# Peptides against a protein of PDB entry 3PUK: the designs that were tried, part 191

Target 1, 227 residues: chain A of PDB entry 3PUK
Amino acid sequence: ERGLKSVVWRKIKTAVFDDCRKEGEWKIMLLDEFTTKLLSSCCKMTDLLEEGITVIENIYKNREPVRQMKALYFISPTPKSVDCFLRDFGSKSEKKYKAAYIYFTDFCPDSLFNKIKASCSKSIRRCKEINISFIPQESQVYTLDVPDAFYYCYSPDPSNASRKEVVMEAMAEQIVTVCATLDENPGVRYKSKPLDNASKLAQLVEKKLEDYYKIDEKGLIKGKTQS

## One batch from the design tools (peptide; made by RFdiffusion4, then SolubleMPNN)

Design b2_p24_5_s3 (from b2_p24_5, 10 letters changed)
Fold by OpenDDE base, seed 4:
Structure b2_p24_5_s3 (fold): chain B 227 residues (1-227), chain A 24 residues (1-24)
Amino acid sequence: as target 1 above (227 residues)
Amino acid sequence: SEELIKQYKSLKEFNEELEKEEKE
């Protein structure tokens, strides 16, 4: 079996680099905090060079314009990352790059998508979602990018209930992205705990998996598999 | 679920338009 890192890299290569690659063309790649960690976990700079990336820039930082080059935005669908993108292309006279290819790591809300379309549609060559919202640590181990997940999920404080739900929702979403990346519909397993958070999370995952495969463009509904 | 489906359709349509423009 292929290691998770290789699977993730292959997914990125196919969904992002191959999708926007033009022979002889080099791009600047813009990353946010999550995608920086993600790429660092599954590739080397040499790999990116092979994919036509000349330089990597942090989307959150002020950057000098390179108007002759196209930019590849590999970012999370957050207001912060999107706002940074919009700043790069919001003014015709102040465009930082020649054009933009946008690849979101997860589902982009309509509000953000509409904002992008309204402000800089002419500068965009691609805008896709690739559903990779996890960081591979080992061959079969990944880390979810959910802040304070442990704290809120295991907090005995009832005041954290709402936040716990939000966190679990985010975790479930990311787990689904892992499954999507691996093209697996796993049988969900969990260990029962007093707070039953594992059960709740499992239910959320199952629901989201069902939704994901139900709406799959290929119409492929896979049965539950071992995970 | 319905909202998600609508969003995917919208994004798909958008990309299709972009691809057409690039080919022209």
Scores: peptide ipSAE 0.158, ipTM 0.689, DockQ to the pose 0.576; fails the geometry check
Fold by OpenDDE base, seed 2:
Structure b2_p24_5_s3 (fold): chain B 227 residues (1-227), chain A 24 residues (1-24)
Amino acid sequence: as target 1 above (227 residues)
Amino acid sequence: SEELIKQYKSLKEFNEELEKEEKE
């Protein structure tokens, strides 16, 4: 197995499947566009079956209710994915599933998190962030999944400045999740160019890495492992 | 950042509550 793919799978297995596993229980898994690609890159359907997943559904599509089964939502923390979840559980009389386990691939904004708590708290059994927002390609190669990243980062249109910042932030977050997944804190090296996107991204990554390792999942402070 | 810290605390507390409810 390719190193990065195996690491990603192991992370998902421990952070998601092991976390919500109940003996003898099968779940429906709901995926969005990103998590579909992610799982496709690092596992097979047989692997998911072994983890107690009977059916995989696209969260964006209309789905028939399966009220007797619990649902595992492995989704990105986006308004679109969250809205789809809320539609599944927002109505007390028309819940699509018995209960929900939610695992976000990245940090969920407070606005979205609060919206979920306010609307569907009684239906939720888990709501966690696992911090895995990259696609493994090769043993040490990954792809960032940021919509229109190239367009916004290289757009000469100043009207896209705000969107460019959002994209840069998202890219930085994904890079940090790779480091977290690999349990590495690299030293960021770049040539200082204030107006250069690469420099801005590097600065964001460095800042986010520092923030992440100040308070990690274990509450430990971790120093840089690479220079 | 303060925002990240708040988020972690909030999420952790929320999940702890959920886990307690599931065990009861």
Scores: peptide ipSAE 0.163, ipTM 0.687, DockQ to the pose 0.628
Fold by OpenDDE base, seed 1:
Structure b2_p24_5_s3 (fold): chain B 227 residues (1-227), chain A 24 residues (1-24)
Amino acid sequence: as target 1 above (227 residues)
Amino acid sequence: SEELIKQYKSLKEFNEELEKEEKE
């Protein structure tokens, strides 16, 4: 009944909580807007307590230091979230927490990663990318997190054509991420529209799925599944 | 793709270093 939600939770549990788990240790977890929605969609506070999270804090808010505790940052690789992290650890005298474990929900650009390394490397215990850039709504329904997707996809300005392609690519990547998470190779379905955005996205998804399953870890070509 | 691979390698290397430091 909780197909996608359960899969997402399992992924987070394995990739995040199990990865940084230390016996008898409690952590403060810092969330941004996206990860707040993500966790809210697939778990309860009791689940997080079981994973050694004592308190959840919003990364964007001013927080009191808890210098004796380590912090688990489960955040998007955005300038805003990274800047908030940097504020927590940027000053030696004003560190909010004892140390940081960072898990990004998607690929972290080198520019952001380099900023983190340059400023806070000594405070970091882990920094990993977790490929979860979608929100599960229902058992088989999800939403994508692609900033300004609507604007660029429907922009009448030809100058945005390149940005449109980037956005479409990002959306396709997220869809493939969902499929990979579910271990499914779905047939792509779409309805053609005047702007042909759906068709373009479908083509990108199909191509990426093909690439993914052709070169999967087992070297096996998986058959298409119905989703 | 190449950029993604390079970034992944960098992050991987960083984590490997961090893990070594924790074990020491």
Scores: peptide ipSAE 0.158, ipTM 0.694, DockQ to the pose 0.448; fails the geometry check
Fold by OpenDDE base, seed 5:
Structure b2_p24_5_s3 (fold): chain B 227 residues (1-227), chain A 24 residues (1-24)
Amino acid sequence: as target 1 above (227 residues)
Amino acid sequence: SEELIKQYKSLKEFNEELEKEEKE
């Protein structure tokens, strides 16, 4: 039985490494906080070496230029990660790497994408979105990367209502990415609680699943299944 | 959903252009 870690690794291998792989070419891979955790959860350094990655660097840290090498950015579509990328390629004279392959772990907002295109399009060889916004813990267990999710969802402070909605949207999106990764369209089940957060989240997931499968490139309409 | 579709199309087109340029 292939555990979730194996599925995630296979997805990354196919969507990222196979997509930009050139025989005999080594790349530097840039990771953010999320993707560092993600890769550490599902692969070893030896696996990355086999995929043509020579060095892993943290995108948030100051790095020395390696102008002769291409860079693989496997990052979250956040302003912070994008800004770090833009610092690497924003100036023609100050490019840290030869070229960039960008793979976002989730949907990249238009504002960020447009910002990238406007500033450093000539340095980009790839810019793609993949559907991996969760951390596999065990074969059937994963963790959502939604900061302060518990705090905002269960906060009695009404001032946090708007933030709660944002958090729930993020959680729902990540759950959908899990479903997409597993190629499943689950029937959503939940236990009701006083704050009805589970119900709200379930509704968001259902809606997003519908949207996902409507726009799926494969045009696959799957019935609801229980996983 | 329409906005998402539009964005994906744009990204797809962008990558197709990039791939063509790399082959040339």
Scores: peptide ipSAE 0.156, ipTM 0.685, DockQ to the pose 0.550

Design b2_p24_5_s4 (from b2_p24_5, 11 letters changed)
Fold by OpenDDE base, seed 1:
Structure b2_p24_5_s4 (fold): chain B 227 residues (1-227), chain A 24 residues (1-24)
Amino acid sequence: as target 1 above (227 residues)
Amino acid sequence: SEEMIKQYKKLKEFNEELEKEELE
């Protein structure tokens, strides 16, 4: 029914749930703010139960230890989410769960990755990046998680130019993740606006798409598709 | 692209290490 939501769900199912599936094993799933919204947008609790998730917990909240169960962390690669994970496994005596499977929604910076590796490697069974940094709204509609995007993109203050570029870069990156999720290399379309922000964003998207499809996960070069 | 490849390799190697540790 909802094309984008279905695609996102399928990707999560394949990339996360199927990846860590063990027969007869139930897991606790830990979500952050973004992944809570993401999953709520594309699945139901019943769907998660079918995937072997018994309980969903918020990573930011204090949780009771369930030491006999493994945990599935589906989280954003942010310092806040990573710190919460580290608290769950930082000490042998304070381990909240039996082990962890970690799936990041996007590129995990080396600083965070190294911190995880150094402190909790023995507790981790899997660490993967899924590259879903958007929320599907409708069949072909999605929202981007870019804070203050409107403010910086439309700011008349020239001092915000550098911030605007950073925001546009982040938006472009997220759009690319949408395309990657859909397995599409679209021709970028935009309407010209007075501030030319749309043009700049389009150019960034095009460049990033080209870079992405030059070397995809399978080493395949894909041509542009009409989207 | 080079950065993506590097990241992919990094994660692959890490997961291989994790798998080995689990088997031990």
Scores: peptide ipSAE 0.405, ipTM 0.861, DockQ to the pose 0.477
Fold by OpenDDE base, seed 5:
Structure b2_p24_5_s4 (fold): chain B 227 residues (1-227), chain A 24 residues (1-24)
Amino acid sequence: as target 1 above (227 residues)
Amino acid sequence: SEEMIKQYKKLKEFNEELEKEELE
């Protein structure tokens, strides 16, 4: 059963494809490493065709211009992905595509956002954050995209404390995005460990959940559920 | 959070600008 995969696909369909859909219009979709994995986990090429995507391209690769078509960038808010986007539209005479719709998988830092705004605004038709930074697995399982998370969280070296906090913050954010995607406000449960990582992560998740539901798009505060 | 509100406003304003530019 594809419970979580289906939810993720529905979210992408609504937040991305429906948002930029125009009747009779086909787009080229640009993906990075993460979004390639994400889409591969929850859809097929036939599904993308139904959503008006003619071709998917890797944003990191050199690509031939298709100047008559608009591009849908579904990418992570990373310097690498953003730089590739900027290269596609950095020069007015050398634009790879007619225009761009940009959908970030997560919060785009101000530094990257400002860089995009300053250089490519005229080429952009839409810029949105959809907050999906996890890979869905079978049976309601998901994988967080946080590099070196395990290493830092379970390192006994005190010198890694600062890095550990950053990693846990990122993990907490991704867990919240899962909850948001599932439209759930769970009561956080954890088992205490010697390094208290579970407790710390739980606290971060609870805090972020509170923030999200207080100011969510629907303006609804939901009670805690069991999950 | 204040940061989330700020981000929401920023993106909203930006998209409004983009829509305006597309119409021109």
Scores: peptide ipSAE 0.413, ipTM 0.866, DockQ to the pose 0.573
Fold by OpenDDE base, seed 4:
Structure b2_p24_5_s4 (fold): chain B 227 residues (1-227), chain A 24 residues (1-24)
Amino acid sequence: as target 1 above (227 residues)
Amino acid sequence: SEEMIKQYKKLKEFNEELEKEELE
């Protein structure tokens, strides 16, 4: 039985570290709030050292330039994180690092992508989405990173209906990323509740799974599995 | 999904451009 933490680490190792690895090269890794939690949940600093990371920095903090080193940005595709990246490389004279490898945890919107492309392309060596938007807690347990998910999903206030839908969409998307990480197309199971949240979420997940597994990374259609 | 495919292509093309720039 594969532990979720190990699966996530393996995914990061292959999708991020192996992707940008150069023999003898050390990098500075920049993390945001989510990726800090993510890495802390599935690896140790010693593991990162083995992958050629010399130091970890918080992308939100002011940092001293290390112009001789390349930076690995493992960040969420949010305006805040992207803006911090842009500040690091926006000025030619004030580049904080030699170059950047960018790995997003999820889909990067065109608006953000275009901003990056327009302003920092010369500094970027790689840009990839790895689709990990969850925190592994235990061997098969994960936590979705959706703000106020519990509040909105279980709120009896009809005024929260719109926000509830947004949250549920985000949750469904993250569940799909879990499935993608595990390389599984599970049959969805849920318990019906009076608010029908579980049913709605299940429907969203199924729909998104169908969309995702129409074509895999190799262009293959995957069948449904049980987990 | 179509969107996913489009995104994949976009990133692929972008990375190809980046690689070309690095080699030049």
Scores: peptide ipSAE 0.422, ipTM 0.868, DockQ to the pose 0.461
Fold by OpenDDE base, seed 3:
Structure b2_p24_5_s4 (fold): chain B 227 residues (1-227), chain A 24 residues (1-24)
Amino acid sequence: as target 1 above (227 residues)
Amino acid sequence: SEEMIKQYKKLKEFNEELEKEELE
């Protein structure tokens, strides 16, 4: 497959599974709502088995301890998902797994990161950001994980202006992560509308792309995946 | 982005610490 789904899968395989792979070792994988959708969009359970995953568990649900196995957390950097992780390792009595590998789909805020470090550092073997905050739909189509994006961007209510800007910023950031995943630095195209939202978004994307690839070219951050 | 660089360094340092702790 030449589409976005295959690219996303390759990214996850390289950035997550290959990163924590140990010969002969099986792991339990914990997913949240977003990552469940993400993996469902680009792989099958058989693919995960080949990567050394024995079972997939929902991080939000109560789970029986499997203390002899390590856990692979592929989750969003949200308070809800992080809180569930912390409950799994918050105390010796509550430790559900042998150790944890954590892979976030996006930027983890310092507040959450510090909370993890303070509470569970001894149980963590790896912590990485993958920068996949979108769902591949078709070969070149994807859905951004930005809540209420349509509502705020197209709201005629001026009171939503502040929220609109936040949403547009988030969209721009996610578009850049898509480009990074595809190893593409495309020219941004947009059609002029009565509202300047498209133009504003395009400018944000262009700026962020420039910043990202400048850093990458300098070898400071290896965030892109070749197609 | 300065923020991106900062985040990268933070995670790099953290993972280095984790590796040291595992070896202890």
Scores: peptide ipSAE 0.413, ipTM 0.863, DockQ to the pose 0.493

Design b2_p24_6_s1 (from b2_p24_6, 12 letters changed)
Fold by OpenDDE base, seed 5:
Structure b2_p24_6_s1 (fold): chain B 227 residues (1-227), chain A 24 residues (1-24)
Amino acid sequence: as target 1 above (227 residues)
Amino acid sequence: SDELIKQYKKLKEFNEEIKKEEAE
């Protein structure tokens, strides 16, 4: 069964676990709120054990040091998650783990990235963005991790215009990650509405898709397909 | 977009730096 959940798992397996896997080595995996939900939606603990993960820890909680083990951080590129990481490996603090492999679910802002580089670069063995910022629910159903997206997109209040744009940008990015995960470059279709939200979002998606495939690691440029 | 390209480049460069440091 090649449902969305299986596709997402396969993506995580190849992009994260296979990327940092060493024979005979076990890692501690650190998750945030989003990635906890993500992994819970597409795998079991037994699957993670098979990938060399011995323990899963919440990045937001206080944790005891395990200095002999490397840590795999699978986290969102948010200030909160990054700050927790920095506490584990900050230059002024005793590191909790032997080293860190960092995998972000989406593009890490320059501000956060620079902060990481400045404080704990020596502890990092890998830093990668895997571009999975959605939760698979069903075979072809997923939820976007954009709070209040519906409210802002459909708000008639002009004061929300700026926020609406930010939300649409985030939605477009997540849709692109879905397409990338599925290895599809779809022709975007939309239904015109008075607020033209669908059209605007479609344009953003098309633009981002084009950009993504131009810089794809495999250099793959696919034509538009119907999805 | 220029932004996406920039993001890709910064990570590539960073990982190259990491590899270099590990080799030392």
Scores: peptide ipSAE 0.284, ipTM 0.819, DockQ to the pose 0.703
Fold by OpenDDE base, seed 4:
Structure b2_p24_6_s1 (fold): chain B 227 residues (1-227), chain A 24 residues (1-24)
Amino acid sequence: as target 1 above (227 residues)
Amino acid sequence: SDELIKQYKKLKEFNEEIKKEEAE
């Protein structure tokens, strides 16, 4: 009934919670806008408690220091979220928490990564990308976090061509994250439309899938599965 | 592909450094 939600939760549990779990240790978890929605879609607070999370905090808000506890940052790799993290650990005197485990939902750009490394390396215990950039809605349905995707993809206005490409790229990337989460390499299928949006998206997805599976966790190229 | 490979290596190296520092 909740297949996709369960898969997403299992992925988070394995990739995040199991990765940083220490017996008897409780952590504060920091979330941003996206990860708040993500977790709310696939788990309950009781589930998080079972995983050793004592409290959830919004990374964007001012927070009181809890210097005796380690923090688990489950955030998107955005300047806003990263800046908030940096504020938490950028100064020894201003450290909000004992240490940080950072789990990004997607690829973290070098600029942001380098900034983190330069400023907060000593405070970091783990840094990982888990590749979840979608919200599960139903057992097999998910919502992509791409603003105005429908508008730009189906706009007949040529002036939106550049934006359309950006949106297509973002969608393709997120579809790949879904596939990665589900451990599937689907044979991409689509219906051709006059605007050729489906074809373009399919091509992008195929390309990105190829790239992903070349360097998967096992270092293997997986065969195509059913879409 | 090259970018993803680089990213993977970067993170791997970083985490190795972290582990090394913790072990010391």
Scores: peptide ipSAE 0.347, ipTM 0.844, DockQ to the pose 0.631
Fold by OpenDDE base, seed 3:
Structure b2_p24_6_s1 (fold): chain B 227 residues (1-227), chain A 24 residues (1-24)
Amino acid sequence: as target 1 above (227 residues)
Amino acid sequence: SDELIKQYKKLKEFNEEIKKEEAE
């Protein structure tokens, strides 16, 4: 087990499993594509069993109802994953599970959040964002879940400029989530050059880090540390 | 960020509402 993997697992354990744990209670856990990869990278099935998960299901697949059990949704805040959740608990269909605990890997957009509240709020026992949008690879290496990041950031095509900015923003946000997971507020180092992608990204990261630590759950503002 | 603060408050309030509903 590599260092970053253990940190990520510890974060998930405390933020998700400990948060919804009830003595003697087993839950079904629903995963999407990203969270499947995430958990696979940092834990084993035996670990999940120890956390009270009886079975893991793919949220995208049709599943048989288990109405006597509560479900733990560990999913990304995407329209696809949210729509699948809504199919499980929406007013138009019979509820597949007794209740739902929802843990998003990132900030849930208001549009999706409002849609959830409007349709199945009574079925929800918990809704939390845990801010893990990366896959741990090695002790300090991770993969960002930003589609086409390389293509847009390094494309010479000027037509991709707008998309490049969106991608860089997403990357910056995910880097912040890594820092949050590691409980670190690193100083960002870069060589400043005009129109340099690294410089731009660093600036975005720094800004977002500042914003994040202003609203720490404990109300503490953490100073910058060396990274 | 005002947006981040807003998001945090939104979820906090929602979870509080959930708890109230369960208590009823």
Scores: peptide ipSAE 0.298, ipTM 0.825, DockQ to the pose 0.626
Fold by OpenDDE base, seed 1:
Structure b2_p24_6_s1 (fold): chain B 227 residues (1-227), chain A 24 residues (1-24)
Amino acid sequence: as target 1 above (227 residues)
Amino acid sequence: SDELIKQYKKLKEFNEEIKKEEAE
């Protein structure tokens, strides 16, 4: 039982591959650092072939144009990944691919979104956020992609307090994405330790979960499920 | 909550625009 990995794969399959699937059409898939790790954690190349992906390319690398094929961009909403996308389609004369389907792993900031719209709107066939910003490890284990989380959360330096809050917010958001992916509203449990970090994180998670389920994709208020 | 709704609407509108352009 692949547990969380299977759930993540199912989510990607439904939210990404099924969403852009056209009969008889093969696509090139572009991945960034995060999505490479994500897919590697929950699927095989054979699985991707079954979903109509002919080849996987790294978005950061210089790639040869394949102008007759559409591209599936499964990327994080970062300036780096977005800039690479823009390079692929920003020139009217030098589009690397026929068209683009863009699936972001998380909320795309307005600044990046507007930049995409302004430069590449005619090349885009789909733009969606799928809300997966974690890496599944084991059946019930995942890792968060929050840089320097440990450093900021446990730093004794008061000057890092603001950054600590930002990091905790990011962690909370990622935890919520896990819950959303699993379609679960867990009760938040934390051990009271001398450091208020765990309690603060728990509170942030609870708040974000509440907000998420109040405004879920289906407009349904889901009750808290005890995990 | 408001931010999430706003984001969702933004993407929805964008995808609708895309569909219209393709039909055109």
Scores: peptide ipSAE 0.339, ipTM 0.842, DockQ to the pose 0.590

